# Designs tried in a protein design run: peptides against a protein of PDB entry 6B4J. Part 55

Target 1, 315 residues: chain A of PDB entry 6B4J
Amino acid sequence: DITMQWYQQLQDASMQCVLTFEGLTNSKDSQAKKIKMDLQKAATIPVSQISTIAGSKLKEIFDKIHSLLSGKPVQSGGRSVSVTLNPQGLDFVQYKLAEKFVKQGEEEVASHHEAAFPIAVVASGIWELHPRVGDLILAHLHKKCPYSVPFYPTFKEGMALEDYQRMLGYQVKDSKVEQQDNFLKRMSGMIRLYAAIIQLRWPYGNRQEIHPHGLNHGWRWLAQILNMEPLSDVTATLLFDFLEVCGNALMKQYQVQFWKMLILIKEDYFPRIEAITSSGQMGSFIRLKQFLEKCLQHKDIPVPKGFLTSSFWRS

## One batch from the design tools (peptide; made by RFdiffusion4, then SolubleMPNN)

Design b1_p14_2_s3 (from b1_p14_2, 7 letters changed)
Fold by OpenDDE base, seed 4:
Structure b1_p14_2_s3 (fold): chain B 315 residues (1-315), chain A 14 residues (1-14)
Amino acid sequence: as target 1 above (315 residues)
Amino acid sequence: MEFLKEELEKANKL
């Protein structure tokens, strides 16, 4: 399975990255600890500052992240910080930065769907300049949200239930599994972020280059999802999230093929979703149904709320 | 169904 091979390759790369900077992470030296913390802050704080307020601020954040990844000193917490402060600094920063992007999907986008776009455009732009960060974004995303691959983790003989739950993307704390609503909310945020990344290009980059992980991956994702048996509540939720965020872009890109896909979803895949949807889980199903019906009726998918406009970049 | 198969094959090659 090519998809699973790709998944595994990314996970292996991520694991190797962690091993590479283990010296920095596990150091007992006070200076190394300080450097680690400074680098961690330098990598993560700018991402947390991403907002929908102004394009100029977003550019500043992007420039700071890019500078850091380029080995230039940046100001963080009143200090000059550089990845050159430690031989493992760059690997560490790339990993933590990628992790933070996914975390913003998991938390910020989950709570505020419109936040997907400013986060995604920065992530996309950084990915274009720093491919390793992109690979690590995927690795983190895939690990937290296997549905972003997509695949459904299977229970293996001898596996602990908690480990299986974690593989499915659930948080398990103190032997208590996360509530389904919270789980779906986090998964939604990550899928929405992903859907935004694959369609957005940093406007100040070389737009003549091919998107490092563009809409073709969105098309792939849809095709894979439709080839899989639906999961109760999960499929309806994430399919809606994905289409709401990138459906307009996919429509523009794939045109007639996209509409054929939507018809296939409505006519062939929907009954399969319905068959596994309980009366108590009809919310996500109904939302998807209404979305698809509206889109098919109007022959249009609306531009998602929060989509960045030219006016945003002039602010 | 045929459409999906073809699109899946295309998508997997991307």
Scores: peptide ipSAE 0.020, ipTM 0.641, DockQ to the pose 0.671
Fold by OpenDDE base, seed 3:
Structure b1_p14_2_s3 (fold): chain B 315 residues (1-315), chain A 14 residues (1-14)
Amino acid sequence: as target 1 above (315 residues)
Amino acid sequence: MEFLKEELEKANKL
């Protein structure tokens, strides 16, 4: 399976990256520990500062991240920090930065859906300039949300139940599995972030080049989802999340083909989702149904709430 | 509907 091969390649690359900077992370030297912490903060704090407030602030954050990745010194916590402070500094920063982007999907976007767009446009712009960060974003995303690939992890003989639950994307703490609503909330955030990344370009970059991971991957994702058996609650939830965020962009890109896909979902895929939807899970199903019916009726998919406008970039 | 499925299958290629 080509999809699974792609998944595995990204996971392998991510694991190799971790091994590459193991010397930095496992060092007991006080100076190395300090460098590690400074680099970690320099990589992650700017991402946490991303907001919908002003385009100018977003540009400052982008420039800071790009400077750090480019080997330039940046100010972090009142100190000058550079990836050149350690031979493994760049790999470490790229990994932690990518991890933080996905974490913002998992946490911030999960709670505030509009946050997907400013985070995604920075991630997309950084990905364009630093492809390795993009690959690591995918690796982190796929690991936390296999549905972003998409694939459904299977239970293997000899596997612990908790490990299987973690593979499915659940958090398991003290032998207690995460509640379904919290699980879906986190998955939604990550899918929404992904859906935003694939459609957004950093406006101050070279937009003439092809998006490093563009809408064609969104089309692929939809195609793969529709070719898979639906999962209870998960499929309806994430399909809605995805279409709400990038449906407008897909509509503009694929036009008639996109509408044919929506009709296919309504006529062929909905019955399959409904067949596996319990009465307690009807919320996600109904939400998706209403969304699709509205879009088909109006022959339009609305621009998602939080989409960055020209006025945002002038602020 | 089969035609649409075929198009989707083609689009599923990485």
Scores: peptide ipSAE 0.019, ipTM 0.646, DockQ to the pose 0.459
Fold by OpenDDE base, seed 1:
Structure b1_p14_2_s3 (fold): chain B 315 residues (1-315), chain A 14 residues (1-14)
Amino acid sequence: as target 1 above (315 residues)
Amino acid sequence: MEFLKEELEKANKL
């Protein structure tokens, strides 16, 4: 399976990255600990500062992240910080930066859907300049949300139930599994962020180059999802999230093919979703239904709320 | 469903 091979390759690369900087992370030396903390803050704080307020601020954040990844010193916490402070500094920063982008999907986007776009455009731009960060973003995303690959993790004999639940993307703390609504909220945020990344290009980069992980991956994702059996509540939720965020872009890119796909969802896939939807899960199903019906009726997918306009970049 | 397989094969240029 090509998809699973790709998944595994990314996970292996991520694991190898962790092993590379383990000396920095496991060090008991006070100086190493200080460097680690400074690098972690330098990598993650700018991402947390991303907002929908002004394009100029977003550019400053992008430039700071890019400078850090380029080995230049940046100001963080009142100190000059550089990845050159430790031989493992660059690997560590790339990993933590990628992790933070996905975490913003999991947390910020989950709560504020419009936040997907400014986060995604920075992530896309950084990915273009630093491909390893992009691979690590995918690795983190896939691990937290296997549905972003997509695949459904399987229970293996001898596996603890909690470990299986974690593989499915659930948080398990103190032997208590996460509530379904919270789980879906986090998954939604990550899918929305992903859907935004694949369609956005940093406007100040070399736009003549091909998107490092563009809409073709969105098309692949949809095709793969539709070739899989639907998962109760999850499929309806994430299909809606994905299409709401990148449906307009997919429509523009694939045109007639996109509409054929949408019809297939409505006519063929919908009954399969309905068949596995319980009365308590009808909310997600109805939301997807209404979205699809509206889009098919109007022959249009609306531009998502929060999409970055020219006016945003002039601010 | 055959259509979806074909589209998947076209898109799976990883």
Scores: peptide ipSAE 0.021, ipTM 0.658, DockQ to the pose 0.806
Fold by OpenDDE base, seed 2:
Structure b1_p14_2_s3 (fold): chain B 315 residues (1-315), chain A 14 residues (1-14)
Amino acid sequence: as target 1 above (315 residues)
Amino acid sequence: MEFLKEELEKANKL
């Protein structure tokens, strides 16, 4: 399975990255600890500052992240911080930055769907200039949300139930599994972020170059989902999330082919979703149904709420 | 199903 090979390669690269900077993370030296904390803050705080307020502020955040990744000193917490302060600094920062982008999907986008776009455009722009960050974003995303690959993790003989639950993307704390609504909320946030990344380009970059992880991956994702048996509640939820965020972009890119796919979803795949949907899960099913029916009726997919306009970039 | 397989193959080559 090519998809699973790709998944595993990204996970291996992520694990190798962690091993590479283990000296920095495990150091007992006071100076090394200070550097680690400074680098961690420099990598993560700018991402947390991303907002929908102004394009100029977003550009400042982007420039700061790019400067840090380029080995230039940046101001963080009143200190000058550089990845050159430690031989493992760059690897550490790339990993933590990628982790933070995915975490913003899991937390911020999960609670505020419109936040997907400013986060995604920064992530896309950074990915274009720093491919390793992009690979690590995918690795973190795939690990937390296997449905973004997509694949459904399987229970293996001898596996602990908690480990299986974690593989499925659930949080397990004190032997208590996360509630389904919270789980789906987090998964939705990550899928929405991903759907935004694959369609957005940083407007101040070289837009003549191919998107490092563009809409073709969205097309692949849809095709793969439709080739899989639907999962109760999960498939209906995430399919809606994905289409709401990037459906308009996919429509523009793939035209008639995209509409054929939507018809296939409605006519062939939807009944399969319905067959596994319980009465308590009808909400996600109905939401997807209404979305598809509206889009097919109007022959249009609306631009998603929060999509960045030209006026945003002039602000 | 054939359409999906073809599109999947196309997407993986891009």
Scores: peptide ipSAE 0.020, ipTM 0.650, DockQ to the pose 0.908

Design b1_p14_2_s4 (from b1_p14_2, 8 letters changed)
Fold by OpenDDE base, seed 4:
Structure b1_p14_2_s4 (fold): chain B 315 residues (1-315), chain A 14 residues (1-14)
Amino acid sequence: as target 1 above (315 residues)
Amino acid sequence: MDFLKEELKKADEL
């Protein structure tokens, strides 16, 4: 399976990255610990500062992240920080930065869907300049949300139940699995972030170049989802999230083909979702149904709330 | 299934 091979390659690359900076992370040296903390803050704080307030502020954040990744010193926590402070600094920063982007999907976007767009445009722009960060974003995303690949992890003989639950994307703490609503909320945030990344380009980059991970991956994702058996509640939820965020962009890109896909969902895939939907899970199904029916009726998918406009970039 | 494969191929050509 090509999809699973791709997944595994990204996970392997991520693991290799971790191994590369183990010296920094496992160091007992006080200076190394300080450097690690400084680099971690330098990588993650700018991402946490991303907001919908002003395009100019977003540019400043982008420039700071790019500078850091380029080996330039940046100010963080009142100190000058550079990846050159440690030979493993760049690998560490790339990994932590990518992790933080996905975490913002998991947390910020999960709670505030509109936050997907400013986070995504920065991530996309950084990915364009730093492909390794993009690969690591995917690796982190895929690990936390296998549905972003998409694939459904399977229970293997000898596997602990908790490990299986974690593979499915659930958080398990003190032998307690995360509640389904919280799980879906986090998955939704990550899918929404991903859906935003694949359609957005940093406006101050070389836009003539091909998107490093563009809408073709969105099309692939949809096709793959539809080729899979639906999961109860999960499929309806994430399919809605994905289409709400990038449906308009996919419509513009794929036109008639995209509408054929929507018709296929309505006519062929809906019954399959419905068949596995319990009465208590009808909410997600109904939401998806209503969205698709509205879109098909109007022959249009609305621009998602929070989509970045020209006015945002002039602010 | 055949439809999806065909549509994927078309999408790659765009």
Scores: peptide ipSAE 0.035, ipTM 0.759, DockQ to the pose 0.440
Fold by OpenDDE base, seed 1:
Structure b1_p14_2_s4 (fold): chain B 315 residues (1-315), chain A 14 residues (1-14)
Amino acid sequence: as target 1 above (315 residues)
Amino acid sequence: MDFLKEELKKADEL
C-alpha cells in the first residue's frame, strides 16, 4: 500500500528527527536547558501570534520564522536566539515549529474555523522554503489525525484499548477517553488546516514554483476516502470540513472532474454514510447533506469564510 | 465505480 508506505516514511523521518535532537532535550545541563527553552519559544510563539487582523503582521511573523530557520538571530522573550546556539538546534526548531502548526489546527482552528487560512498560508510559505518542516507537519498531522492520510488504524492482538484509542486520534487521560464531540472538533480543526495548506501559496514567495504539497494531494485524499468504508460520524464530519475549506479551490482546478466526484459522493458514498449513521449522529450527516445538495443545486461551491483577500494583504 | 478506480490510480501515481 503506497499510502501506508508514505505514512510510515514520514513517521520514521519524524522519529529520526527526535532522536537527532535527543541530546538537547534530555540534557541536564542548565545552559542546554535554557537554550532548549529559548529555541522552543522562538519557534512556537510567532505561530501563536498568527491572526486574521492584518497582512502586514502576518508578513512580520513569516519573516521571523524564516529568519530563525535560516540560522539568523531573532528576538524572542527579550533575548537574541539562534538555532546555531546548539548543534541540534535547527532540527529541534523544525520539529517544534511543525508540531505547533498542527497544534494550532487542533486547537485554534477547531474553535475558530476562519483561523485556518492565515495559519495555513504561513505554513505553506515556510514549507516552500524549508521542505523538512513540511514533512514534519505531515508527520505530526498524520499521527494526531490518521484520517488526514487517510487510513483507519486497526486493533492488534495484545494492544491495550487505550493505545488503540490514541491511535485513532482520541486523547486518553487518566484512563478516560475523550468525548466524541471534542474528538471530532479537534479532527475537524486539523483537516480544515490541511485543506487550507494545500490550496494556499505565500504571496511574497516565488510563485513560479510548484506548490510543495498542493491540490493534487487534496484530490488524492478525496479519492482515498471514497475508496474506504465510511466511519460513523467521522467520515461525514471530516468530508464536510474538507469540502467546505477546499471545495471551491478543487472546483476551480479540476472543473468537470470535480463535479463528477461530488456527484459520486452524493449518489454512491452518501447513502453508505447514512446506513451507518445513528440517530444521535444526525447533526454531521445533515450538515454534509445540506452542503452537497446546495452545491449541486447551485453548481457552485462558495469561497470559504476567512479566505484571505487582496484587501487583507494590503492591511 | 469506473471513475473512482481511474481517479484512485491517478492518486496512487502522485
Scores: peptide ipSAE 0.035, ipTM 0.738, DockQ to the pose 0.639
Fold by OpenDDE base, seed 5:
Structure b1_p14_2_s4 (fold): chain B 315 residues (1-315), chain A 14 residues (1-14)
Amino acid sequence: as target 1 above (315 residues)
Amino acid sequence: MDFLKEELKKADEL
């Protein structure tokens, strides 16, 4: 399976990256520890500062991240920090930055769906300039949310239940599995972030270049999901999340083909979701149903709430 | 089914 090969290649690359900077992360030297902490803060704090408030602030954050990745010194925590302070500094920063973007999907976007867009546009712009960061974003995303690939992990003989739960994307702490609502909330956040990344371009970049991971990957994701058996509650939830965020962009890009896909979802795939939906899971099912019916009736998909406008970039 | 398979092929070629 080409999809699974791609998944594995990204995971292998991510693992190799971790091994590359292991000397920095495991160092007992006081100076190395200080450098590590400074680099970690420099990589992650700017991402946490991303907000929907002003385009000018977003540009400052982008420039800071790009400068750091370019080997330039940046101010962080009142100190000058550079990836050149350690031979493994760049690899470490790229990994931690990518991890933080995905974490913002998992946490911030999960709680505030509109936050997907400012985070995604920065991630997309950084990905365009630093392809390795993009690959690491995918690796982190796929590991935390296998449904973003998409694939559904299967239980294997001899596997511990907790390990299987973790493979499915659940958090397991002190032998307690995460509640289903919290799990779905985190998965939704990551899918929404992904759906935003694939459609957004940094407005101050070279627009003549092809998007490094554009809407074609969104089309692939939809096609793959529809070729899979639906999973109870998960498929209905994430399909809605994806279409709400990038459905308008897909409609504009693929036009008649998109509408054929949407009709196929309603007529062929939706009954399959219904067949596996329990009475306790009707919420996600009904939400998807209403969305599909409205879109087909109006022959339009609305621009998602929180989509960045020209006025945002002038602020 | 045939439509989805065809679209998957196209997406992988892009």
Scores: peptide ipSAE 0.035, ipTM 0.737, DockQ to the pose 0.924
Fold by OpenDDE base, seed 3:
Formats: C-alpha cells, sequence, structure tokens
Structure b1_p14_2_s4 (fold): chain B 315 residues (1-315), chain A 14 residues (1-14)
C-alpha cells in the first residue's frame, strides 16, 4: 500500500534523524548539555509564544525560527544561541521544532481550536523554507495520530496491550490508559492543525510556488478516510474536525467535486458511521450530522472561526 | 469506491 509506504518512509527518516544527533543528546559533558538545553529552548519557546494577538508578533516569531534554522544567532533566555554551537545542532533543532509544532496541535489547539491558524501559518512558512522540518512534522504527527495518515494500527501477535494502545495514539501512564474524551481531544487538535497547515501560506513568502504539502493532500486524506471502515467515535470526530477547518478551502478548490464528495459522505458513509455508533458516542455523530446538513442546505461551508484575516496581518 | 478513486486521481493531477 502506497500510503503505508509513505508512512514508513517518514518514520524511518525521523528515526535516522534521531540517530544523527545522539552524540548531542547522550553527551555527559556539561558544556554539551548546556548547548542542548539552549538549542531546545531556542527551538521550542518561540512556537509556544505563537498567539492570535497580532500579525506583527507572529512575524517576529517566524523570523526568529527561520534565523535559527539558517544558522544565525538568536537571543533565547538572555543568551545568544546558534545551531553552529554543535555539529549536530541543526538536526536536533529541526527535530525538536517539528515535535513542538505537533505538540501545540496536541495541547494548545486541542483546548483552543482557533489557535490552529496562527500555528499552522508559521509551520507552513517554515516548511516552505525548510522542507526537512515539514517531513519531521509529518513524522511526529503520524506517530502521535495515525489517523492523520490515515491508517488504523493493528494488533500483532505477541504485542503488549499497552503498546498497541500507544500505537493507536493513546497515552498510557502507570498501566492506566487515557480516557476516550481526552484521547479524542488530542487527536482533534492534531487533525485541526494539519487541516490548517495544508491550506495556509505564509503571506511574506514566495506564494507563486506550490504549497509544499497543500490541499491535494487534504483531498487524499478525505478520500482515504472514506475508503476505510469507520472507527467508533474516532471517524465521526475527526471527519468533523477536518471539514470544519478546511472544508471551505476544499470547496473553493474542488468546487463541484467537493459537493459530490459531501453528498457521498451524507448518503453512503454516514449510515456506516451510524451503524457503529453507540448511544454514549452520539455527540460526535450528531455534530457531524448537523454540520453536513447545514452545509448541504446552505450550499456553503463557512470560513472557520479563527481564520486569519487581512486585519490580523495589519496589527 | 470507484468515485473516490477517480477523485483521488484528479487531485494528484492538480
Amino acid sequence: as target 1 above (315 residues)
Amino acid sequence: MDFLKEELKKADEL
């Protein structure tokens, strides 16, 4: 399967990246440890500072991240930090930066859906300039949320139940599996971030070039989901999250084809979701139903709440 | 199923 091959290639690349900077991460030298921590902070703190407050602040954050990735010194924690401080510094920073973007999907976007857009536009812009960061974003995303690929991990003979649960994206701590609501919340955040990334371009970049991972991947994702048997609660939740965030963009891009897909979801796929939905899981199902019905009735997909406007970039 | 495959092909051509 080509989708699984793509997944595996990205995971292999991510694993190889980790191996390349093991010298930095495993060093017992006090100076190396200090450099590692400084680089980690320089890579992750700017991402944490992303907010919906002002476009000017977002530009400053972008410029700082880009400068760091370009080998320029940046100020972090009152210190001058550069990836040139260690031969493995760039690989380490790229990996940690990508990890942090996905973590913001998992945590910040999960709790505040509107945060998807400012995070995504920075991620998209950085991806355009630094393709390796983009591949690592996908690798981290796919590992934490296999539904973003999409695929459903299978239990293998001899596998521990906890390991299988982790493969499905659940957090397992002290032999206690994460509650379904928290799991879905985190998955939702990551899918929403992904749906935002594939449609957004950094406004100060070269917008004449093709998006490094654009809406065609969104269309692929949607088609793959619909070709799979639905999962209880998961499919209804993530399909809604995806369509709410990028449905408007897909509608504009694919027009009549998008509406045919939406009708197919309502008429063919929706009954399959219903058949596997228990009474306790009706919330996600009803939300998807209402969304689809509203969109079909109005012949429109609304612009998502939090979408960045021209006024945001003038602030 | 056939519809989805066709639409995927179109998306890849964009």
Scores: peptide ipSAE 0.020, ipTM 0.646, DockQ to the pose 0.639

Design b1_p14_3_s1 (from b1_p14_3, 6 letters changed)
Fold by OpenDDE base, seed 5:
Structure b1_p14_3_s1 (fold): chain B 315 residues (1-315), chain A 14 residues (1-14)
Amino acid sequence: as target 1 above (315 residues)
Amino acid sequence: SIMEELKKQAEELA
């Protein structure tokens, strides 16, 4: 399966990256530890500062991240920090930055759906300039949310139940598995972030270049989902999340082809979701149903709430 | 199937 080969390749690259900077992460030297912590803060704090408040602030954050990745010194915690402070510094920063973008999906976007757009536009812009960061974003995303690939992990004979639960994307702490609602909330956040990344371009970049991971990957994702058996509650939830965030962009890009796909979802795939939906899962089911019916009736998909406007970039 | 065709198209676009 080409999809699974792609998944595995990204995971292997991510693992190799971790091995590359192991010397920095495992060092007992006081100076190396200080450098590691400074680099980690420099990589992650700017991402946590991303907000929907002002475009000018977002540009400052982007410029800081780009400067760090370009080997320039940046101010972090009152100190001058550079990836050149250690031979493994760049690899470490790229990995931690990518990890942090995905964490913002599972935490910030999960709680505040509108946060997907400012995070995604920065991630997309950084990906355009630093392709390795993009690959690592995918690797982290795929590992935490296999439904973003998409594939459904299978239980293998001899596997511990907890390991299987983790493969499915559940958090397991002290032999307690995460509650289903919290799991779906995190998965929703990551899917929404992904759906935003594939449609957004950094407005201050070279727009003549092709998007490094554009809407064609959104089309691929939908096609793959529709070729899979639906998973109870998960498919209805994530399909809605995806379409709510990037449906308008897909409609504009693929036009008649998009509407054919949407009709196929409503007429052929949705009944399959219904067949596996229990009475306790009606919320996600009804939400998807209402969305599909409204879009087909109006022959339009609304621009998602939180979409960045020209006024945002002038602020 | 239409779904298989969509999958192939998606793979070609990726």
Scores: peptide ipSAE 0.028, ipTM 0.724, DockQ to the pose 0.740
Fold by OpenDDE base, seed 3:
Structure b1_p14_3_s1 (fold): chain B 315 residues (1-315), chain A 14 residues (1-14)
Amino acid sequence: as target 1 above (315 residues)
Amino acid sequence: SIMEELKKQAEELA
């Protein structure tokens, strides 16, 4: 399976990255520890500062992240920080930056769906300039949300239940599995972030270049989902999330082909979702139903709330 | 099938 090979390659690359900077992370040297902390802060704090407030602020954040990744010194915590402070600094920063982007999907976007767009446009722009960061974003995303690949992890013989639950994307703490609503909320945030990344381009980059991970991957994702058996509650939830965020962009890009897909979803795939939906899971099902019906009736998918406009970039 | 066509298109676009 090409999709699973891609998944595994990204995971392997991520694991290799961790091994590469292990010297920095495991160092007992006080200076190395300080450098690690400074680099971690420099990589993650700018991402946490991303907001919907002003395009100018977003540009400042982008420039800071790009400068850091380019080996230039940046101010962080009142100190000048550079990846050149340690031979493993760049790998570490790329990994932590990518991890933080996905974490913002998991946390910020999960709670505030509109936050997907400013985070995604920065991530997309950084990915364009730093492909390794993009690969690491995918690796982190796929690990936390296998449905972003998409695939459904399977229970293997001899596997602990908790490990299987973690593979499915659940958080397990103190032998307690995460509640389904919290799980779906986090998965939704990550899917929404992904759906935003694949459609957004950094406006100050070379827009003539191909998106490093563009809408073609959105089309791929939908095709893969539709070729899989639906998973109870998960499929209805994430399919809605995905279409709400990138459906308009897909419609504009693929036109008639997109509408054929949407009809297929309604007529062929939706009944399969219904068949596995319990009475307690009707919320996600109903939302998807209403969305599909509305879109097909109006022959339009609305621009998602929080989509960045020209006015945002002039602010 | 439409699904096969979508899959093929997805693979071509990937």
Scores: peptide ipSAE 0.039, ipTM 0.771, DockQ to the pose 0.816
Fold by OpenDDE base, seed 2:
Structure b1_p14_3_s1 (fold): chain B 315 residues (1-315), chain A 14 residues (1-14)
Amino acid sequence: as target 1 above (315 residues)
Amino acid sequence: SIMEELKKQAEELA
């Protein structure tokens, strides 16, 4: 399976990255610990600032992240910080930066769907300049949300139930599994972020270049989802999230082919979702239904709320 | 099937 091979390759690369900077993370040396903390803050704090800022501030954040990844010193917490402070500094920063982007999907976008776009455009722009960060974003995303691949993890012999639940993307704390609504909320945030990344380009870069992980991956994702059996509540939720965020972009890119796929979703796949939907899960089902019906009726998919306009970049 | 064709196309585009 090509998809699973790709998944595994990304996970292997991520694991190898962790091993590469293990010396930095496990060091007992006080200076190394200080460097680690400074680098971690330098990598993550700028990302956390994205959700509430104007276009001009977004550019400043982007420039700071890019400078850090380029080996230039940046100011963080009143200190000058550079990845050159440690041989493993760059790998560590790339990993933590990628992790933070996905975490913003999991937390910020989950709570505020519109936040997907400013986070995604920065992530896309950084990915264009730093491909390794992009691969690590995918690795983190796939690990937290297997539905972003997509695949459904299977229970294996000898596996603990909690480990299986974690593989499915659930948080398990003190032998208590996360509530379904919270789980779906986090998954939604990550899918929405992904759907935004694949369609957005940093406006101050060379937009004539091919997107490093563009809408073709959106098409791939949909095709893979449609070739899988639906999961109760999960499929209806995430399919809606994905289409709401990137459906307009896919429509513009693939035109007639996109509409053929949307019809296929409505006519062939949607009944399969219905068949597995319980009375308590009708909310996500109805939402998807109404979305599909409206889009097909109007022959249009609306631009998602929060989509970045020219006015945003002038602010 | 049309779904298989879409999957194939997606793989080619990826």
Scores: peptide ipSAE 0.032, ipTM 0.733, DockQ to the pose 0.758
Fold by OpenDDE base, seed 4:
Structure b1_p14_3_s1 (fold): chain B 315 residues (1-315), chain A 14 residues (1-14)
Amino acid sequence: as target 1 above (315 residues)
Amino acid sequence: SIMEELKKQAEELA
């Protein structure tokens, strides 16, 4: 399976990255520990500062992240920090940066859906300039949300239940599995972030270049989902999340083909979702139903709330 | 739960 091979390749690359900077992370030297902490802060704090307030601030954040990844010194916590402070510094920063982007999907976007767009446009722009960060974003995303690939992890003989739960994307702490609502909320955030990344380009980059992970991957994702058996609650939730965020962009890109796909979803796939939906899962089902019906009736997919406009970039 | 459904599917595939 080509999809599973791709998944595994990204996971292997991520694991190799971790091994590469193990010397930095496991060092008992006080200076190395200080460098590690400084690099970690330099990589993650700018991402946490991303907001919907002003395009100018977003540009500053982008420039800071790009400078750091380019080996230039940046100010962080009142100190000058550079990836050149340690031979493993660049690998460590790329990994932690990618991890933080996915974490913002998992936490910030999960709670505030509109936050997907400013985070995604920075991630997309950084990915364009630093492909390794993009691969690591995918690796982190796929590991936390296998539905972003998409695939459904299978229980293997001899596997512990907790390990299987983690493979499915659940958090398990102190032998307690995460509640379903919290799980779906986190998955939604990550899918929404992904759906935003694949459609957004950094406006100050070279727009003549092909998007490193563009809308064609969105089309692939939809096709793969439709070729899989639906999962109760999960499929209805994430399909809605995906279409709400990137449906308008897909419509503009694929036009008639997109509408054919949407009709197929409504007429063929949606009944399959309905068949597995319990009375307690009607919320996600109804949202998807209403969305599909509205879009087909109006022959339009609305621009998602929080989409970045030209006015945002002039602020 | 999704886990129960996936377990069931896993059992059916085994």
Scores: peptide ipSAE 0.016, ipTM 0.553, DockQ to the pose 0.031

